# Peptides against a protein of PDB entry 4Y8H: the designs that were tried, part 124

Target 1, 222 residues: chain A of PDB entry 4Y8H
Amino acid sequence: TTIVGVKFNNGVVIAADTRSTQGPIVADKNCAKLHRISPKIWCAGAGTAADTEAVTQLIGSNIELHSLYTSREPRVVSALQMLKQHLFKYQGHIGAYLIVAGVDPTGSHLFSIHAHGSTDVGYYLSLGSGSLAAMAVLESHWKQDLTKEEAIKLASDAIQAGIWNDLGSGSNVDVCVMEIGKDAEYLRNYLTPNVREEKQKSYKFPRGTTAVLKESIVNICD

## One batch from the design tools (peptide; made by RFdiffusion4, then SolubleMPNN)

Design b2_p30_4_s4 (from b2_p30_4, 21 letters changed)
Fold by OpenDDE base, seed 5:
Structure b2_p30_4_s4 (fold): chain B 222 residues (1-222), chain A 30 residues (1-30)
Amino acid sequence: as target 1 above (222 residues)
Amino acid sequence: KEKKKKEEEEKLKKRLEALERRRAQGLPYN
């Protein structure tokens, strides 16, 4: 997995690759690693996909309830604290590594959370097996006062570095943009750099292509 | 072009919903 977050002048962008793996096997070529906690608070998940989705849904539901009770827009720091406390309680047994980002009445925020409940803050962050490949791009091209377009470009280039250089990352780039005063813009498959060409040959043979040479019926219950 | 884009978006949404339902069944994808 490669996940990134980048702050820009008026908000925050998160991005992810779309490869899911089971050891050496590509389990899914186009999984969604960006999760909605609230309308304006999203996270990117690395580690165990079931854990990242379950924990973000749990906190998302609790944040929605809290927002209803308080009549206040959800805060990114509230989601961060709830995630942190939950992950810490399970001492890293919930394999969730998250980049949490959003906009709220206090501004734009970008955080990371590790499975043991440690948290970091930054203007740009990367997590997952492709994090070093992504960070090389981020450290080379990040500047203060990025525009929305520059931040999307930087985040997508960082994810592509993971796609090309990390075995655990691949296929497509998903992006979510959270700008102050706007709705979140979820860009599923913003880039699709690994479109496969149509197969030149089909291995679908007509019925009867393979002749049955011999048939035997064996009763297995005897 | 717009009709093809809408059909692809609808296919993607259905695939996403199917994946969300399968993820709930607990396969440890990394």
Scores: peptide ipSAE 0.043, ipTM 0.445, DockQ to the pose 0.134
Fold by OpenDDE base, seed 4:
Structure b2_p30_4_s4 (fold): chain B 222 residues (1-222), chain A 30 residues (1-30)
Amino acid sequence: as target 1 above (222 residues)
Amino acid sequence: KEKKKKEEEEKLKKRLEALERRRAQGLPYN
């Protein structure tokens, strides 16, 4: 997996690759690694796919209840705290490594969470097996005061570095843009750089291509 | 025999730690 987050002047972008693996096996070529916690708070998950999905759904449900109870829009720091406390309680046994980002009445936010419940803050972050490939791009091209378009490009370039260089990453780039004062923009398959070309040959052969040399019908019911 | 077993256990432990790091990085179940 390669997941990234990048802050820009008026919001935050997160991005992910779409490969799921089981050891050396590609389990899914186009999985979704971006999860909605709330309408304006999204996360990207690395680690155990089931754990990342389950923990984000659990916190998403609790954040919705909290928002209804308080009559307030959910805050990214509230989601961060709930995720952190939950993951810490399970002492790393929930294999979720998350980049959490969003916009709320207090502004735009970008955080990371590790499975043991540690949290980091930054203007750009990467996690997953492709994180070093992604970070090489981020460290080379990140600047202050990025535009939305520059941040989307930087995030997508960082994910592509994972796609091309990390065995655990592949297929497509998913993006979610969270801009202050706007709805979140979820760009599923924003880039599809690994479209399989048409096969040069058809493996559909007409009946009779292989000659039947002998046929025997055996009655199994004696 | 015991020294060889300990070396194999340590090699297995290092492989497991490398696998866990790769797992934590999302390689096997991502």
Scores: peptide ipSAE 0.070, ipTM 0.328, DockQ to the pose 0.209
Fold by OpenDDE base, seed 1:
Structure b2_p30_4_s4 (fold): chain B 222 residues (1-222), chain A 30 residues (1-30)
Amino acid sequence: as target 1 above (222 residues)
Amino acid sequence: KEKKKKEEEEKLKKRLEALERRRAQGLPYN
């Protein structure tokens, strides 16, 4: 997996690759690694896919209940704290590595969470097996005061670095843009750089193409 | 002999934890 987050002047973008693996096997070519916690709070997951999906759904449900109870828009720091406490409680047995990002009444936020419940903050972050490939791009091209378009490009270029250089990453780039004062923009398959060429030949032959050379009926009853 | 065995077990545990962290970063549906 390659997942990234990039802050820009008026919001935050997260991106992910779409390859799922089981050891050396590609299990899914176009899985979704971006999860909605709330309308304006999204996360990208690396690690065990079932754990990333389950933990983000659980916290998403609890954030919705908390938002209703408090009559307030969900905050990214609330989601971060709930995820952190949950993951810490399970001492890394929940194999979720998350980039959590969003916009709320306090502004735009970008965090990472590790399976043992440690958290980081930054203007740009990467996680997963492709994180080093992504970070090489991020550190080379990140600047302060990025525009939305520059941040989407930087995030997508960083994911592509994972797609091309990490065995655990591949296929497509998914993007989610969270801008202050706007709805979240989920861009499923924002880039599809690995479209396979059409097969030159079909191996579907008409029935009877293989000639029967000999037939024999053997009675197996004594 | 027991001290060497414990040091090898601790080295194996650290290697297993590092492999499990890499595996968790690279687990099915990584």
Scores: peptide ipSAE 0.077, ipTM 0.361, DockQ to the pose 0.188; fails the geometry check
Fold by OpenDDE base, seed 3:
Parts: C-alpha cells; sequence; structure tokens
Structure b2_p30_4_s4 (fold): chain B 222 residues (1-222), chain A 30 residues (1-30)
C-alpha cells in the first residue's frame, strides 16, 4: 500500500493506490483505500484492510452521533482522538495505519495514526509499504503554499512512485480533496495507468481438444 | 424535529452495534 496526504493553501488532499495483497497474491486490483469518516473528514488506510475499514466506519458512526448530540460539524481532531484511543486500547492488534485528513470550522488538518495509537502531524505524510517511494517524491517536490492542483499532482505522483516501485502497491490512484468551504471531492480512479491491453490470443480450447487416451472406472466401495 | 432526531440517533446506534459485531468479518487483505 501507498497512501499520502498533502496540505495545500486552502485544504488537504489524500491519495492512495488500489492494490490489495495477501502475501505474494494480488487479491484485488482496484480496492478502495480511502474511507469517509464524515462528509468532510476522510482517511486513507494501510495495514489490514478489514481493520482499516472497520475502525474508520466505527469511528465514523461515533462521530456522526457526536455531531448530532453537539449540533456541531465534526472536527478532525475529534476523529483523531477517537481513533487513537481505540487503537491504543487494542495495543496494536488492530492493524490500522491511517492518514486522517479533513476540513472543519477550525481549518484544514492532516494527521497520521499508527496501530498502537501514536499520532503525527505534518504538511505532507506517507504510510504503507510504498511510503519511502512516496516520501522521496514528496521531499523532492513539496513546497510551502501549494495550490489545489499542485497538491493533487504531488499526491498522485507520490502514489505513482509507490505503484511503480513497491510490490505491495499498484493499479490506480484514488484521490480525495477536502477544501475549506467546499464539499469533499472523492476522485475514484483519478489515474488508471495500468489498463490491461487486449489479449492477442485466447487459450480456451473446445472440449475434446486434448484426446482421452485411456479411461478406467473403479468402484471404491466394497 | 426532536422525534426525528431520536429516530435517527436510534438508527445510528443500531448501525454502530452492527458495525461492531461485523468488525472482524472483513477480508484480511493488506
Amino acid sequence: as target 1 above (222 residues)
Amino acid sequence: KEKKKKEEEEKLKKRLEALERRRAQGLPYN
């Protein structure tokens, strides 16, 4: 997995690859690693996909309830606090590594959370097996006061570095843009650089193409 | 308005409980 977050002048972008793996096996070529906690608070997940999805849905539901009780828009720091307390309670047994980002009445925010409940803050972040490939791009091209378009490009370039260089990452780039004063823009398959070409030949042969040389029927029940 | 809010709250609580019960049912992909 490669996941990134990038702050820009008026908001935050998160992005992810779309490969799911189970050891050496590609389980899904186009999974969704961006999860909605609330309308304007999204996260990207690395680690165990089931845990990332489940924990973000759990906290998302609690945030919705909390918002309903308080009659306030949910804050990114509230989601962060709920996530880290939950993850800490389970002592890293929930394999969720998250980049949490969003906009709220206090501004735009970008955080990361590790499975044991530690949290970081930054202007740009990467997690997952492709995080070093992504970080190489981020460190090379990040600047202060990015535009929305520059941040989307930087995030997508960083994800592509993971797609091309990390075995655990692949297929497509998903993006979510959270700009202050706007609705969140979820860009599923923003880039699809791995479209499969048409196969030159089919290896499906008619039944009977391979001759039956011998047949024997054996009764096994005495 | 208050009745609708309570009904929504109850629906969200039931959804939360269902999510908690189903938490382990996700495919263990990485």
Scores: peptide ipSAE 0.064, ipTM 0.571, DockQ to the pose 0.135

Design b2_p30_5_s1 (from b2_p30_5, 15 letters changed)
Fold by OpenDDE base, seed 2:
Structure b2_p30_5_s1 (fold): chain B 222 residues (1-222), chain A 30 residues (1-30)
Amino acid sequence: as target 1 above (222 residues)
Amino acid sequence: SLEEELKKKLEELKEQFEEKLANAPDISVG
């Protein structure tokens, strides 16, 4: 799985691949990993797809009920807190990693939640088995004040990097755009790359980009 | 009422979730 989130000038984008795997076997080529919590709050799930969906549905129902009681639009931080509490409660039983994003009256938000309930905040995030490849793209191309279109492109490029470099990621790219003042735009199968057997193009980075390989010298003391 | 419907849905989802947890095969979803 590769999931990403990217903040842009007026909102947030999340994206995911659509491969589901059972070990070395592709179980589903078009698995939906983006889930709606509320109209303007979405999440992307990594790990057990079934768990992610179940959790997000549960939280979505809670948020809807809460919204009804408060007569207020749901807040991303509320969803985050509920998800965090739920994942913490079932720590060790739910193998779900989530990117939670959305817009609310306080602005645009992007969070990640780990299976044990820890949370991170960022302008861009990646999770899943393809997250390293995705993060490389994000770190290279993220800038302040991205446009919506730039953010969609960046997110999709990051997912594609995961697809190309991770066996657990593949097939299509789904995107959800949450822009302030607009309805959420769910773009199912935004990209459907024909998996031609693209030969492993060794992405030779141009010669001048010294990848700072952090050599962690693990001194194996004999 | 909408509230009652939402509460019912929430309870159903809770039950389903617990059932899934109880029956969840150790499927490592890559």
Scores: peptide ipSAE 0.104, ipTM 0.674, DockQ to the pose 0.254
Fold by OpenDDE base, seed 3:
Structure b2_p30_5_s1 (fold): chain B 222 residues (1-222), chain A 30 residues (1-30)
Amino acid sequence: as target 1 above (222 residues)
Amino acid sequence: SLEEELKKKLEELKEQFEEKLANAPDISVG
């Protein structure tokens, strides 16, 4: 897995690859690793897919209930606290690592949570087996006052670095953009580098041109 | 009420989580 978060001038972006593995075998090429906690609070999960999904659903329900009681928009720090408490409760049993991000009335936020409940704060973060490759990109290209578009590009480039350099990462790039004052934008399969381009069926080759039947670009670094 | 529904859903999710934890899948996410 490669998951990243990047803050920009007016919000936060998270991104993830879509590979799921069972040992050396690719189990799913299009696994969703971005999860909605609330409309404007999302997380990216690494570790055990079942754990991350289950945790985020549980916290999402708890946040919704909390929002109902407080009559307030959910805060990212509230989600963070609930996640920390839950992961700490099951310390040693849950293998979930999370990047948590969102926007709320206090601004934009980006956090990471480790399986034992420790947290980190940053302008950019990377987790998963591809995190080193992703971090190399982030450290090289992150700057203050990124635009939304620059942040999306940076996050997606970081994920692609994980895809190309980590066997546990692969296939597509999912992105979620949370901008202050806007609805969250979940961009499922924002990049699909390994999707077989639909055979250009109808390219009429000029008379006398031999049609290249099959071009397979195999990225050797699967 | 919405509150009651959310509470019920939360309890169901807790139970499901405990069950999933007991039956941890062999699938890993890198």
Scores: peptide ipSAE 0.170, ipTM 0.724, DockQ to the pose 0.512; fails the geometry check
Fold by OpenDDE base, seed 4:
Formats: C-alpha cells, structure tokens, sequence
Structure b2_p30_5_s1 (fold): chain B 222 residues (1-222), chain A 30 residues (1-30)
C-alpha cells in the first residue's frame, strides 16, 4: 500500500493506490483504500484491509452519533481521537494504519495514526509499504501554499512513486479532495496507469499484419 | 428515533468488528 496526504492552501488531499495482496498474490487490482468517515472527513488505510475498513466504519458511525449529540459538524480532531482511542485499545491486534484528513469549522487537517495509536501531524504524510518512495517525492516537491491542482498532482506523483517502487502497491490512483467551503470530491481511479488501454478495436494494422484473434498459451511442461 | 437507530448500528458495527478481527483473512491493502 501507498497512501498519502497533502495539505494545500484551502484544504487537504489524500490519495491511495488500489492494490490489495494476499501473500504473494494480488487479490484485488482495484481495492478502495479511501474511506468516508463523514461527508468532509476521509481516511486512507494501510495494513490489513479488513481492519482499516472495520475501524473506519465504526468511527464513522460514532462520529455521526457525536455530531447528532453536539448538533455540530464533525471535527477531524474528534475523528482522530476516536480512532486513536480505538487503535490504542486493541494495540497490536489491529493492523490498521491511517491517514485521516478533512475540513471542519476550524479549518483543514491532516493526521496519521499508527496501529498502536500514535499520531502525527504534518503538511504532508505517507504510510504503507510504499511510504518511503512516496515520501521522497513529497519531500522533494512539497511547498507552502500549494494550490488544489498542485496538491492533487503532488499526491498522485507520490502514489505513483509507490506503485513503481513497491510490490505491495499498484494499479490505480484514487484521490479525495477536501476543500474548505466545498463538498468533498472523491476521484475514484483518478489515474489508471496500468489499465491496458482497451486495444482500440480500430487498430489499423499496417497492411500485411496478421491479426492475432486468439492466443492460447499452452505451458508445455518438459 | 435517529439516535436509537444510530446506536443500534454502532453496536452492530462493534460486533462485526470483533468478528472481523477474529476471522479476517490475511489480506493486506499494501
């Protein structure tokens, strides 16, 4: 997994790859790793897929209740605290690593949470097996006062670095943009670098090219 | 009430969470 978060001048962007693995096998090429906690608070999950999904659903429900009780829009720090407490409670039993981001009445926020419940704050963050590759891009290109477009590009470039350099990362790039004063923009499969372009059926083969209609690869075991 | 429904949902999610922790396949998101 490669997940990243990037703050920009008026909000925050998170992004993720879409590969899931079971041991050495690619289990899913289009796994969704971005999860909505609330309309304006999203997270990206790394680690065990089941853990990340379960945690985010639980906290999402809790945040909805909290919002109801307080009659206030959910705050990112509230989600963070709930996630932190939950992960700390289970400590090493949960394999979830999260980037939590969003906008609320206090502004834009970007946090990370480790499985044992520790939290970090930053303008840019990366987690997952592709984290180092992503961080190299982030550290090289992050600047203050990024535009939305620059932040999306930076986040996407960081994810792609993970995809190219980490076997645990791959396939597509998902993006979620949370801008102050706007609805969240979830961009599923924002980039699909490995999607074999559907062979344009109209590939005009040069004259003399035999169209291969069906290839059957028979592994002849000697 | 909405509150009661949300509380019920939360409890269901807690139970599901515990079940998933116990039975989750070794699938990594990477």
Amino acid sequence: as target 1 above (222 residues)
Amino acid sequence: SLEEELKKKLEELKEQFEEKLANAPDISVG
Scores: peptide ipSAE 0.108, ipTM 0.689, DockQ to the pose 0.572; fails the geometry check
Fold by OpenDDE base, seed 1:
Structure b2_p30_5_s1 (fold): chain B 222 residues (1-222), chain A 30 residues (1-30)
Amino acid sequence: as target 1 above (222 residues)
Amino acid sequence: SLEEELKKKLEELKEQFEEKLANAPDISVG
């Protein structure tokens, strides 16, 4: 998995690849890793797919209820706190790591959450097995006062770097744009790079790692 | 009514989550 977040001058962008793997097997080529918590708060999830989806649904429902009580638009920090508390409660039993982003009356926000509940704040973030490749792109090209378009490009380039350099990442790029004063823009399959399966032969595995020779696609959607 | 529905949904999701945790297949999303 490769997931990223990028702040821009008037909002935040998150992006993800769409590969799901089970060990050496590609389980899904078009897995959705971007999830809506609320209309203007989204997350990118990695780890156990079932865990990320379940957590985001739970927090989404809680946020909706909270919004009803307060008569206020949901805040990203509220979602962050709820997610953190939930992940911490299960102390590593949940294999989910998340990038949480959104816009609220206090502005635009970008956070990451690790499986044990630790959180980070930044102008740009990457998580997942492809995070190093993505971060190399982000660190090289991030600047202050990015436009929306520049941020989308940067995020998508970072995901593509993960796709090209990480076996756990692949297929398509999903993007979600959250701009202040606008509705969230979910761009499913924003990019569909025909990444020729880099011949697994080009990955120099450290001595002692068994090369995955065959990926079988198991269609789990019957 | 909306509040009650949301509360009910939240409790159902909590139960489902606990059940999923107990039965969590090792499907790692790479």
Scores: peptide ipSAE 0.091, ipTM 0.675, DockQ to the pose 0.548; fails the geometry check

Design b2_p30_5_s2 (from b2_p30_5, 17 letters changed)
Fold by OpenDDE base, seed 5:
Structure b2_p30_5_s2 (fold): chain B 222 residues (1-222), chain A 30 residues (1-30)
Amino acid sequence: as target 1 above (222 residues)
Amino acid sequence: SLEEEIQKLLEENKKQFEEKLANAPDISVA
């Protein structure tokens, strides 16, 4: 898995790859790793797929009930706290780690949560087996006052770095854009790099990276 | 009270969550 978050001038973007694995086998090429907690709060999940989905659905339902009861828009920090409490309580049973992002009356927010309960705050974050490759892109190209379009591009480029350099990451790029004063924009399969898009510019892999030119999964049928 | 009703719904959601986790397929997302 490769998941990322990037803050921009008026909001936050999260992105993920779509590969699911069962041991060394690709189980699903189009797994959804972006989940809605509330209309303006989304997360990107990694770890056990079922755990991530179950946790995010529970927190989403609880936040909705709380929002209705209080007549208040849900806050990203509330989602963060609830997620952290659940992940900590089930430490060792829930292998999920998350990027949590959104917009609320206090502004735009970007957080990460590790399975052991640590949390990070930043303008850009990456998690998953492809996180190092993604972070190299983010650190190289992130700047203050990104536009929405620049942030989407940066997040997508970071996910692609994970796809190219991590065997656990692959297939498509999903994106969710959360801009202040707008509804969330979920861009399922925003990029489909395995669909022969025209060779966009050669991402120069750092010197010494062996470009895997073609992965052919040969089904050996007996 | 409305608060008590919300608390019951939260506990029901928690139970459903625990059941869903217990029955979850062993699929890893790297």
Scores: peptide ipSAE 0.054, ipTM 0.644, DockQ to the pose 0.683; fails the geometry check
Fold by OpenDDE base, seed 3:
Structure b2_p30_5_s2 (fold): chain B 222 residues (1-222), chain A 30 residues (1-30)
Amino acid sequence: as target 1 above (222 residues)
Amino acid sequence: SLEEEIQKLLEENKKQFEEKLANAPDISVA
């Protein structure tokens, strides 16, 4: 997995790859790793896919209830605190590593949470097995006062670095943009670098060529 | 009260989470 977050002048972007793995096997080529906590608060998840989804759904439901009770837009820090408390309670038994981002009445926010409940804050963040490759791009190209378009490009370039350099990362790039004063823009499959061009339908394989029905990429670590 | 109802929903959500966790497939997202 490669997940990133990037702050820009008027908001925050998160992005993720779409590969899911089971050991050396690609289980899903188009896994959704971006999760909605609330309309304007989103997470990117690494670790156990089921845990990241379950945690984000739980906190999303609780944030919605809290928002209804208080008649207030949910705050990113409230979601962060709830996620942190939940993960801390399980002491790493939940394999969820999260980038949490959003906009609220206090501005734009970007945080990370580790499985044991530690948190970090930054202008750019990367997690997952592809995080080193992504961070190299982020550190090289991040600047203050990024535009929305520059931040989307930077986040997507960082994810692509993970896709190209990390065996645990691959396929597509998903993006979510949270800009102050706007609705969140969830850009599912924003980039599809590994979309097999529609196999030119009529590759008339010479008579006798057996079509490979399923290709499984097994990474044999020597 | 609304507070009691929210607390009940939080407990139900927690239970559902624990059940979902117990039944989670061994799929790792690296």
Scores: peptide ipSAE 0.027, ipTM 0.654, DockQ to the pose 0.789; fails the geometry check
Fold by OpenDDE base, seed 2:
Structure b2_p30_5_s2 (fold): chain B 222 residues (1-222), chain A 30 residues (1-30)
Amino acid sequence: as target 1 above (222 residues)
Amino acid sequence: SLEEEIQKLLEENKKQFEEKLANAPDISVA
């Protein structure tokens, strides 16, 4: 799995690959890893698919009930706290890692949650087996004041890096955009790189960006 | 009360969650 989150000037984007695996076997090429907690709060899940789904459904239902009871829009921090408490309570039984993102009356938010309930805050995050490859892209290209379009591109590029470099990641890219003052935009299969659309745009990386790998020839003396 | 109804629903959700966990297929989302 590769999941990412990216903050932009007016919101947050999350993205995920769509590969599910059973050991070395690809079980599903089009698994949905983006889950709606509330209309404007979404998460991306890594780990055990069933755990992620079950947790997010439970928290989603609880947040909905709480929202109805309080007549208040759900808060991302409330979702975070509930998820954190739940993952902490069931630590060792739930193999879920989550990126939680959304917009609420306090602004845009991006968090990660580890299976043991620890949380991180950032402008960009990656989790899953492809997270290192994704993070390399994010670290290289993230900047302050990203536009929506730049953030979608950055997130999708990061997921693609995971797809190309991680056997646990693959197939399509799903995206969810949560912009302040707008409805969430769930872009299922935003990219379908394995669908043989004609190889039109050769990403001709400009020839000059070949990092000269210094081959240190270690002469093994006989 | 609304509070009691919410608590009941929360408990039902918890049970459903526990059942889903117990019956969860071993599929990894790597």
Scores: peptide ipSAE 0.045, ipTM 0.651, DockQ to the pose 0.666; fails the geometry check
Fold by OpenDDE base, seed 4:
Structure b2_p30_5_s2 (fold): chain B 222 residues (1-222), chain A 30 residues (1-30)
Amino acid sequence: as target 1 above (222 residues)
Amino acid sequence: SLEEEIQKLLEENKKQFEEKLANAPDISVA
């Protein structure tokens, strides 16, 4: 897995590859690793797919209930705290590594959470087996005051670095953009670099090419 | 109360989470 987050001037972008593996086998080429916690708070997950999905669903439900109870928009820090407390409680038995990002009334936020409940804050983050390859791109090209488009590009380039350099990463790039004052924009399969173009076997055979339907090679022994 | 209902739902969600973890296939997302 390669997952990344990038802050930009008016929001945050997260991105992920879409490879799922079971041991040496590619189990899914189009796994969704971006999860909605709330309409404006999203998470990218690395580690055990089931754990990442389960924890994000649990916290998503809790955040929704909390939002309904308080009549307030969910805060990214609230989601972070709930995730952190949950992961800490299980002390690494839950194999979930998360990038949590979103927008709320306090602004845009980007965090990471490790399986044991430690948290980091940054303007750019990467996790997963492709993290180092992604981070090399992020560190090289991140700047202050990125535009939305620059941040999407940077995040996508970082994911692609993971795809190309990490066997655990592959296939497509998913993106989610969370901009202040807007709805979240989930861009499923934003890039599909490994989609083998269906060889349009438009064998435009030139006019006059006889389709050989059956070739029987008869060995004539002399 | 709304608070009691929310607490009940949180507990149900926790249970569902634990059940999901217990039954999860070993699929690693690298």
Scores: peptide ipSAE 0.032, ipTM 0.621, DockQ to the pose 0.700; fails the geometry check

